Peptides against a protein of PDB entry 4N3Y. Designs and how they scored, part 46

Target 1, 83 residues: chain A of PDB entry 4N3Y
Amino acid sequence: ETRDQVKKLQLMLRQANDQLEKTMKDKQELEDFIKQSSEDSSHQISALVLRAQASEILLEELQQGLSQAKRDVQEQMAVLMQS

## One batch from the design tools (peptide; made by RFdiffusion4, then SolubleMPNN)

Design b2_p14_4_s2 (from b2_p14_4, 7 letters changed)
Fold by OpenDDE base, seed 3:
Structure b2_p14_4_s2 (fold): chain B 83 residues (1-83), chain C 83 residues (1-83), chain A 14 residues (1-14)
Amino acid sequence: as target 1 above (83 residues)
Amino acid sequence: as target 1 above (83 residues)
Amino acid sequence: SIMQPLEQLEEQLA
C-alpha cells in the first residue's frame, strides 16, 4: 500500500508540476500579449493624434479663409450700396 | 461668386470639424480600450500567479509526503530483511 | 522570473 501511495503521489506531483509550468507559460504569454497590444495601440493612437493635428490645422486655415471671404463679401456689398 | 466661395468654405469647415471630432473620439475610445484591456490582463495574470503559487505549495506538500513515503518503505524493507 | 520550473524537483524525487 505504501508503494501505491508513493506512485500516486508521484503522479500527483507530475500533474501539479505540469499545471504550474502551464500557468507560468500562460502568464508569460499574457504579458507578451499585453505588451504587444499596448504597442499596437500606442502606434494607432499616435497616428490618430497626427491626423487630428492635421485636421486642426486645416480647420484653422479654413476659418481664416472663411473670415476673409466674409470680409470680401462685406466690402463688395459696401461698394454696391454706395454706387 | 464670392458668396458661393463662402458657402463652399463653410461646408469644408464643417466637414473638417466633423473629421476632427471623429478623430478625437476615436482616440479616446482607443485609450479607453487599452486601459480596459490592460486591466483585464492584469487581473488574469494575478489570478494565474495565485494559481501558480497554490500549485507550488501543493508540490512542496507532495514532495514532503513522497519523502515520507519513501522512508516508510525503506523502514519496512529493513524490518523484513532482518526478520 | 520569480518562479522556476519544478523539473529539477521531479528529477530529485525519481
Scores: peptide ipSAE 0.043, ipTM 0.418, DockQ to the pose 0.011
Fold by OpenDDE base, seed 2:
Structure b2_p14_4_s2 (fold): chain B 83 residues (1-83), chain C 83 residues (1-83), chain A 14 residues (1-14)
Amino acid sequence: as target 1 above (83 residues)
Amino acid sequence: as target 1 above (83 residues)
Amino acid sequence: SIMQPLEQLEEQLA
């Protein structure tokens, strides 16, 4: 019966619509999650970059200090040997 | 004593270098993780898009079928009323 | 919205 066919198609249409809506919702949620996750990670990376840069500056300063300290020891040893 | 200062600076230099190396490693690992995660998510989104597109096509087909089914019922009713 | 025509159709069929 055509009436039964109509009812069947109505059910199928509703089911298909529900599935489409669910799929679209899931897609949007995933996109939003990726966007937010990427932003959070970017901030974390930036923080690590700043820390690394600070460490690099410290290393350079310490290297200079170490070189100077070695020179000072050498100079003191030279004076001691002259006495 | 300058000698003690040298030893102290050497220790500080090693500590700073270790920290810098660790920071750089952590940064790189984070970047790699983000890259991989983004690629995986992109593939998942693509799969969802394809599913949504398939559902949309199905919905259009079902709508056409439903409209046709309704027309068929109306035609049958018209014939019945004429008898 | 792609879903609007479908929702409208469902309302008409209810």
Scores: peptide ipSAE 0.040, ipTM 0.424, DockQ to the pose 0.009; fails the geometry check
Fold by OpenDDE base, seed 5:
Structure b2_p14_4_s2 (fold): chain B 83 residues (1-83), chain C 83 residues (1-83), chain A 14 residues (1-14)
Amino acid sequence: as target 1 above (83 residues)
Amino acid sequence: as target 1 above (83 residues)
Amino acid sequence: SIMQPLEQLEEQLA
């Protein structure tokens, strides 16, 4: 009877150990996934930052151009009105 | 001609601005997604931690039981051999 | 403890 109990406990111990190891493996896989996902996201964000910076530069240039164009129109109109 | 240039630049400026705003929005959405994903992962990991802790406790209990069972068997065998 | 790595990760994510 006690012999049978020992065998039973051995089995239970093995099962519990397997469960623990499985859990630890799952954790590791999750960590790896998160790390990879984070890295991918970081790269994507960096690309977006560069895109935004390019857009900002473009906006600045266009604004300057628009201002100049406006001034040019005003100047031309003034000249014509003097006629 | 200059008038036409002004109108063209106005359009270009609006388009550029729209692009910039879109990019900024995309960035924000990505950040929000990453944050939410991270939080979800954290919760999942916490659950796994609890599971692992439970398994660890079980293992300890089983080991103790196994040790005791082993001792019991040995004791019983000793008694029988004295017969 | 074998649980330390898990606990540490949890703390890092918090």
Scores: peptide ipSAE 0.040, ipTM 0.411, DockQ to the pose 0.022
Fold by OpenDDE base, seed 4:
Structure b2_p14_4_s2 (fold): chain B 83 residues (1-83), chain C 83 residues (1-83), chain A 14 residues (1-14)
Amino acid sequence: as target 1 above (83 residues)
Amino acid sequence: as target 1 above (83 residues)
Amino acid sequence: SIMQPLEQLEEQLA
């Protein structure tokens, strides 16, 4: 009886240890995932911000060009009207 | 000649405006994407952190159980050795 | 789910 109990407890101990090890591994993997995900997100967002900034510059240039083009058209129209 | 120039400039103006509108739209979409991505990442990470915390609690409980089981085994072994 | 197996084990060890 006592011998059987000891053997049972030994098995339980082994099982518990195995689960503990598994849990530890899973936790570590989770932490690693969080870390990597955060880094990836940060880099991705930074890249997109740069792209947005580039677009802003282009937008401003286009606006300037548009304004100038409008002025040029108006000038040419004035010449045409004089003739 | 002058009339042709005016017409050319009018076309250029239209083209410029179209590009401007396109750029504005693209920029807005980019900003929206960044915003949404950031929110998603934040929420996802928070959820994973909570999961990790839960795992930590379970780990501690398992450790406690393991220690107790070990003590129990040792006690039973002592009894066995006395017989 | 990682929690379910662990909870079961905890109950066994209690």
Scores: peptide ipSAE 0.048, ipTM 0.477, DockQ to the pose 0.010

Design b2_p14_4_s3 (from b2_p14_4, 7 letters changed)
Fold by OpenDDE base, seed 4:
Structure b2_p14_4_s3 (fold): chain B 83 residues (1-83), chain C 83 residues (1-83), chain A 14 residues (1-14)
Amino acid sequence: as target 1 above (83 residues)
Amino acid sequence: as target 1 above (83 residues)
Amino acid sequence: SVLAPLEQLEQQLA
């Protein structure tokens, strides 16, 4: 019966629409997750890079100090040998 | 005394070297962490992107289905009105 | 909105 067919199709339409809405929401959530995750990672990485850079500066300073200390020892040794 | 000064400087040199080694290790660990974190995030994001793409395909299919259902309903309604 | 036309149709058919 044509009437029954119409009713059936109406139901199918509603069901499809519901599924579409659900899927659209899921897609949006995934996109949001990707965006948030990327941003979080970016910030974290940036912070760690800065920390590494700070450590690099310290390393350079320590290296300079070591070099100077070495020279100082050598100078004092020379003085001692002369005495 | 010059001798005492030399010994002091030798100790300072050793201490500085120890600190340098420690700092170098820490720097390396930070770099490794950054690298690993970036790779992990990249893989995760890629997987999520693929999932989102799959959902997109489903959405498109659902939209097509909805459109067809709409047309079918309209056709049946027209038939019903004519009867 | 993708759903807007469909929602209107659903209302008409309901």
Scores: peptide ipSAE 0.060, ipTM 0.464, DockQ to the pose 0.008
Fold by OpenDDE base, seed 2:
Structure b2_p14_4_s3 (fold): chain B 83 residues (1-83), chain C 83 residues (1-83), chain A 14 residues (1-14)
Amino acid sequence: as target 1 above (83 residues)
Amino acid sequence: as target 1 above (83 residues)
Amino acid sequence: SVLAPLEQLEQQLA
């Protein structure tokens, strides 16, 4: 009977609506997760960048110090040879 | 003594180099992780999009079917009243 | 379209 067909279609429609709503919700949650994950990663990378920059500066300063120290040793040796 | 100072600076320089290398490696790994994570998420989202599209099509078809079914019921009732 | 934002996101991540 047609009335039974209508009832069946109404049920199917409700089921389809539920599926659509669920899918849209899942999608939204995934999008939010990606956004949040990207923000967290960005902060972590920024921290690492700062650490790397600090290390680079330290390396340059230490290299300069090493070079100067070597020069000082050579100068001291020269003085000792002349004494 | 200056020579001791040189040795100390050399050690510090090596330590700084190690720290820099480690930091750069960590940064690269994090960047790679973000890239891979984004790709994985993109694939998941694509799958959800397809599911949502399928649900939308189904909903539209079911709505059309429901409307037609209702019209059929009304037509049948009209025939019954005239019999 | 209800799915337009998702499609845009797909394109951004591609």
Scores: peptide ipSAE 0.041, ipTM 0.404, DockQ to the pose 0.023; fails the geometry check
Fold by OpenDDE base, seed 5:
Structure b2_p14_4_s3 (fold): chain B 83 residues (1-83), chain C 83 residues (1-83), chain A 14 residues (1-14)
Amino acid sequence: as target 1 above (83 residues)
Amino acid sequence: as target 1 above (83 residues)
Amino acid sequence: SVLAPLEQLEQQLA
């Protein structure tokens, strides 16, 4: 009976719409998560990069200091030898 | 006429299903993206952490070396003063 | 709303 077919199709339509709504909600939540997660990760990466850069600068300074210290020791030794 | 209602509902059902399929596909793609992006970010963060740790070790070594060099210079100066 | 047309039809046929 056609009336029964209509009722069945209406039920199926409701079910499809319910699923669609749920899926759209899930999609939106994922988009929000992606945005937030991306921002958080970006901040963390940037912080680590800056830390690494600062450490590299300090390394260079220490290396220069060490080299100078070695030169100074050599100079003092030379003076001692001349004395 | 009920038959016309059936046909209309069938069309609407098809449209709903098409939209559902599209939305489900989009959701799946986002999930895949999240997974991949998370892995990539995790790897990058881990690499930076390891780099920072290695640099810290080197910093400590250089600091010790510099301190030792200064002590050596002081010792040489003391010897010179005694000579 | 993406579902609005479908929901409207559903209500009309109900």
Scores: peptide ipSAE 0.128, ipTM 0.411, DockQ to the pose 0.004
Fold by OpenDDE base, seed 3:
Structure b2_p14_4_s3 (fold): chain B 83 residues (1-83), chain C 83 residues (1-83), chain A 14 residues (1-14)
Amino acid sequence: as target 1 above (83 residues)
Amino acid sequence: as target 1 above (83 residues)
Amino acid sequence: SVLAPLEQLEQQLA
């Protein structure tokens, strides 16, 4: 009886160790995934921010260009009115 | 000549406006994407953290269980030695 | 609107 109990407990230990090892691996994989996901997201967002900034600069340039073009048209119209 | 210049400038204005409008839309889409991406990533990471925490708790429980099992085996072995 | 004044000008010139 005692011998059987010992063998049973030994089996339980092995099973528990296996489960522990599996759980440890799962935890590690999740942590690694979180880390990778965070890093990838951060880099992707940064890249998109840069693109948005480039668009912002272009918008500003276009606005200035349009304002100038408007002035140029107005000037030409004034010339036409004088002629 | 002046008339042709005015017409040319008008065309340039229209083209510039079209480009500006397009760029504004692109910028807005990028900003919206960044916002959505950030929010989605945040929620996903939070969910994964919760899963990892659950695994951590399980690991701790298993460790305690294994320690107890080890003690139980040792106790049974002691009994065997006495018998 | 950034474009509104320019659009109005274009209409006036048309």
Scores: peptide ipSAE 0.073, ipTM 0.466, DockQ to the pose 0.008; fails the geometry check

Design b2_p14_4_s4 (from b2_p14_4, 6 letters changed)
Fold by OpenDDE base, seed 5:
Structure b2_p14_4_s4 (fold): chain B 83 residues (1-83), chain C 83 residues (1-83), chain A 14 residues (1-14)
Amino acid sequence: as target 1 above (83 residues)
Amino acid sequence: as target 1 above (83 residues)
Amino acid sequence: SVLQPLEELEERLE
């Protein structure tokens, strides 16, 4: 019976070890996935931030142009009224 | 012509603003996605870590049992040889 | 290009 017990425990030890190894592997794969996904997303966000900043600059330029155009119209109208 | 220029710039300002708003929204959505995904993954990894730790404990217990079983066999054999 | 939409707007202003 003791011999049978040894064999049983050896089997169970192997099974438990297999479970442990599988769990460790799965964890590692998840960590690798998260790392890669986060890096990819970080690059994408950075690109979008740069695009947003470029848009902001363009908006400022356009606003200035609009303001100048309005002033030009006002000046033209003033000249016409004086003539 | 100046009036036409004003109208043109107003249109372009609106278009640029729309682009800016869209870019900002897209960035925010990506940030939210990453945050949520990372949180979910973190929970999953934590669960797997706990499972791995449980497996480790079980392995230790089984190893102890195996060692004890071997000792028991040795003792039984010794008794048999003495008889 | 990340800036392509903005570049198109700038080109239209020229």
Scores: peptide ipSAE 0.060, ipTM 0.432, DockQ to the pose 0.009
Fold by OpenDDE base, seed 4:
Structure b2_p14_4_s4 (fold): chain B 83 residues (1-83), chain C 83 residues (1-83), chain A 14 residues (1-14)
Amino acid sequence: as target 1 above (83 residues)
Amino acid sequence: as target 1 above (83 residues)
Amino acid sequence: SVLQPLEELEERLE
């Protein structure tokens, strides 16, 4: 009966529409997640870059200090050897 | 004593270098993670888009079928009313 | 496919 066919199609339409809405919602949620995750990670990376830069500066300072300290030791040793 | 200072600076240099290496490693790992995660998500989104498009096509077909079925029912009712 | 059941039903109504 055509009446039954109409009712069946109405149900199918609702089901298909629900699936479409769900799919679109899931897509949007995923896009939002990626956006937020990328932003958060970008901030974290920036912080790590700054920390790395600070470490590099410290390394340079320590290397200079080490070199100077070695020179001072060598000078002291030379004085002792001459006495 | 200068000798002790040298030894201390050597230790500090090693510690600073270790921290630098760790920081750079962590940064790289985070960048790699973001890259991979974004690629995976992009593929998933593309799949969802295709599914949504398929749902849209189905919806259009079902809507057309529903409209036709309704017209058929109305025609049948008209015939019955005229008899 | 999530749409497979609906597609099958649609085919039956054609």
Scores: peptide ipSAE 0.057, ipTM 0.443, DockQ to the pose 0.009
Fold by OpenDDE base, seed 3:
Structure b2_p14_4_s4 (fold): chain B 83 residues (1-83), chain C 83 residues (1-83), chain A 14 residues (1-14)
Amino acid sequence: as target 1 above (83 residues)
Amino acid sequence: as target 1 above (83 residues)
Amino acid sequence: SVLQPLEELEERLE
């Protein structure tokens, strides 16, 4: 009876140990995944920020150019109307 | 000539604006994704930690039980050998 | 937003 109990407990112990080890491993893998994913995304975000900044500069330059071009057209139109 | 330039600049401005807006949106989506992914993983990790702790407790209990069972068997064997 | 001035400019040019 006690012998059978010992064998049963041994089996349960092995199972519990396996589960514990697996759980610890899984936790570590998840932590590593979060870290890696966060780092990768951070790099991508940084790249996007730089791209956005570049496009912002372009937008500003284009706005200035467009405004000037519009003024030039208006001036030319004024000359034509006066001729 | 200037009119054509204006039209060209307008097109370029629209394109630049679209790109900027898209980039800003993409950045925000990535930030949101990181946040959500991290939170989800954190919850999972916490659950795994709790599970690991539970299994650890079980392991300790089983070890104690196993040790006691072993002692009981040994005592019974001693009695048998003495009879 | 940052793009608001651009949008306003586009509207004026249309």
Scores: peptide ipSAE 0.040, ipTM 0.433, DockQ to the pose 0.009
Fold by OpenDDE base, seed 2:
Structure b2_p14_4_s4 (fold): chain B 83 residues (1-83), chain C 83 residues (1-83), chain A 14 residues (1-14)
Amino acid sequence: as target 1 above (83 residues)
Amino acid sequence: as target 1 above (83 residues)
Amino acid sequence: SVLQPLEELEERLE
């Protein structure tokens, strides 16, 4: 019966349409999630990079200070040996 | 006292080095996490894209079938009116 | 929207 066939196809079309709509929505949500997650993580990385760079600069300064302090001790010892 | 200064700077240097090492490690872990997370999500998106495409094809087929079924009903009605 | 033409078709077939 053709009428029944039409009704069946209408139902199938609606179901397929619903599935397509749902799938498209889910895909978009996932893409949005990835975008947001990457942005958040990128901000964290940037903060850590800055922290690492600051620590590196501090290390360099401390190394220079340590070297100078060592030289100062050596100079003081030299003076003592001459007294 | 210079000796105390040296010892202090050595301690500070070690502490700074530890902090730098930790920060570098944390940054790398975060980058690795982002990479892995994005790969996982990308696979999910790809799967959903394929599903959406399949649904779209199904919809097109069903639409054509529905249109044909509707035409068939119309033709049958025309025949009945002529009998 | 890919779905809009389909929705319109459904409405016309009802």
Scores: peptide ipSAE 0.050, ipTM 0.444, DockQ to the pose 0.009; fails the geometry check

Design b2_p14_5_s1 (from b2_p14_5, 4 letters changed)
Fold by OpenDDE base, seed 3:
Structure b2_p14_5_s1 (fold): chain B 83 residues (1-83), chain C 83 residues (1-83), chain A 14 residues (1-14)
Amino acid sequence: as target 1 above (83 residues)
Amino acid sequence: as target 1 above (83 residues)
Amino acid sequence: VLEPLDEFERQLEA
């Protein structure tokens, strides 16, 4: 019956529409997630970079300190050897 | 006493060396973490992009289906009205 | 661009 066919098609149309709306929402959520994830990652990486830079500064200071300490030890040994 | 001073400086040197080595290790770990994190994020984003693209294709298909379904319903209604 | 389904359904009922 044609009427039954129409009703069936209406149901199919509704189902298709529901699926479409869901898919559109899902796609938008994915895009938002990508954007947010990228931003969060960027911020985290920036923080880590700053931390690494701080460590680099400390490394340089320690290296200088080591060099000086070595020189100081050598100086004191020289004094000891002279006495 | 000079001898005691030398021993003290030797200890300080050892401590400085230990700190240097630790700091170097920490810095390397941070760099590795940044690299790994970036790669992981990149892979995840790539996967999400592909998923979004798949959703886009589905959306297009559904849109076409909806249009066709609408036309089909209208066609059936026309038949119904004629009968 | 798809029209709102509700409107379409309304038209079918009319």
Scores: peptide ipSAE 0.033, ipTM 0.509, DockQ to the pose 0.008
Fold by OpenDDE base, seed 5:
Structure b2_p14_5_s1 (fold): chain B 83 residues (1-83), chain C 83 residues (1-83), chain A 14 residues (1-14)
Amino acid sequence: as target 1 above (83 residues)
Amino acid sequence: as target 1 above (83 residues)
Amino acid sequence: VLEPLDEFERQLEA
């Protein structure tokens, strides 16, 4: 009868509300996760960029040192062959 | 003597060259890693955005359903109380 | 905007 129908509808409403609240929570968590993930990636990339820049500087220094060493060897060889 | 000095410098040059090659390789790997990491993050975020959008649609549908259910219950209650 | 369900239920049972 009508009374039972009303009670059934009330139950359905409660179930719908529960699902709604769950969905709202899940959505918020997703948004928070996206935000945090983006920030984490940004921080990580920044750190990696700094590391790459340090390697770049080292590379240039090594290249200069290598060139100088080569010249030094050539000079010493010249002295040796002339003696 | 000079001969030994030249040989020593040649060794030093080889060592410097080896370090240079290693550094160049490391730099390339860093750049590749940054690229891959960025792409991975982009793909992941895209997937999460789609998921969030799906949840948004569901949320709206649930809200509409909940509103309708509430109205249905109120209507049924009115019928019940008038009978 | 929906009212809190608990309040709605309370009103129906009152």
Scores: peptide ipSAE 0.033, ipTM 0.508, DockQ to the pose 0.008
Fold by OpenDDE base, seed 2:
Structure b2_p14_5_s1 (fold): chain B 83 residues (1-83), chain C 83 residues (1-83), chain A 14 residues (1-14)
Amino acid sequence: as target 1 above (83 residues)
Amino acid sequence: as target 1 above (83 residues)
Amino acid sequence: VLEPLDEFERQLEA
């Protein structure tokens, strides 16, 4: 019976439409999540990069200071030996 | 006293080095996390895209079927009126 | 491009 077929198709169409809208929504939400998550992580990485660079600079400065301190000890020993 | 200064600098150097290594490790772990997370999400999005596309195709088919069903009803009514 | 389903259904009933 054609009327029954029409009603069936109407129902199927509604169901398909609902599924499509739901899927599109889910996809968009996931894309938004990735975007936001990536941005947040990027900020964190940037902060860590700066921190690492600062630590590297400190290390270099300390190494140079240590070398100088060593030389100072050597000079003092030389003076003592000459007294 | 110079000897004390040397020892202090040695300690500071070790601490700075440890901090640098830790920071570099943390940064790398974060980058790896982002990479993996993004890949996982990408796979999910791809699946959802395919699902949405399939649903869209179904919707189009159902709409065409519904239109045809409607026309069939109209034709049947016309026949009945002529009897 | 699909038309809004509600409009499609309305047209069917008209």
Scores: peptide ipSAE 0.036, ipTM 0.468, DockQ to the pose 0.009
Fold by OpenDDE base, seed 4:
Structure b2_p14_5_s1 (fold): chain B 83 residues (1-83), chain C 83 residues (1-83), chain A 14 residues (1-14)
Amino acid sequence: as target 1 above (83 residues)
Amino acid sequence: as target 1 above (83 residues)
Amino acid sequence: VLEPLDEFERQLEA
């Protein structure tokens, strides 16, 4: 009968709505995750870039020190040879 | 004496060189890590985007189904009221 | 945009 059909359809509608709401929530969670993941990665990469830059500066200093030390050794050797 | 000074400087030079080599290695490892991390993140984000798109398609289907179900219920209600 | 289903259901039962 028509009354039973209506009630059946109402149930189907509720079920469909519940599924829709769940799916919408899932989609939103995924989008939020993507956004957060991307931001976190960007922050981490930036931090690591800064660290790499610091290492670069240190490398330059060490290279300069190495060169100077080499020159100093050579100078002292010259003095030694002249003794 | 000069001889001792030279030997001391040679040691310092070796130590500086070793430190330089280590730092260069560390820098390279950091750069490699940054590159790999970025690539991995990009791949994961792309995969999640595809998943989100699939969910979007499902959402559209569910919304259409919901709308149709609503119309069906309303139609049956009209029949019921006319009985 | 989805309508509030609860209200719709209420109207159907009324």
Scores: peptide ipSAE 0.040, ipTM 0.512, DockQ to the pose 0.008; fails the geometry check

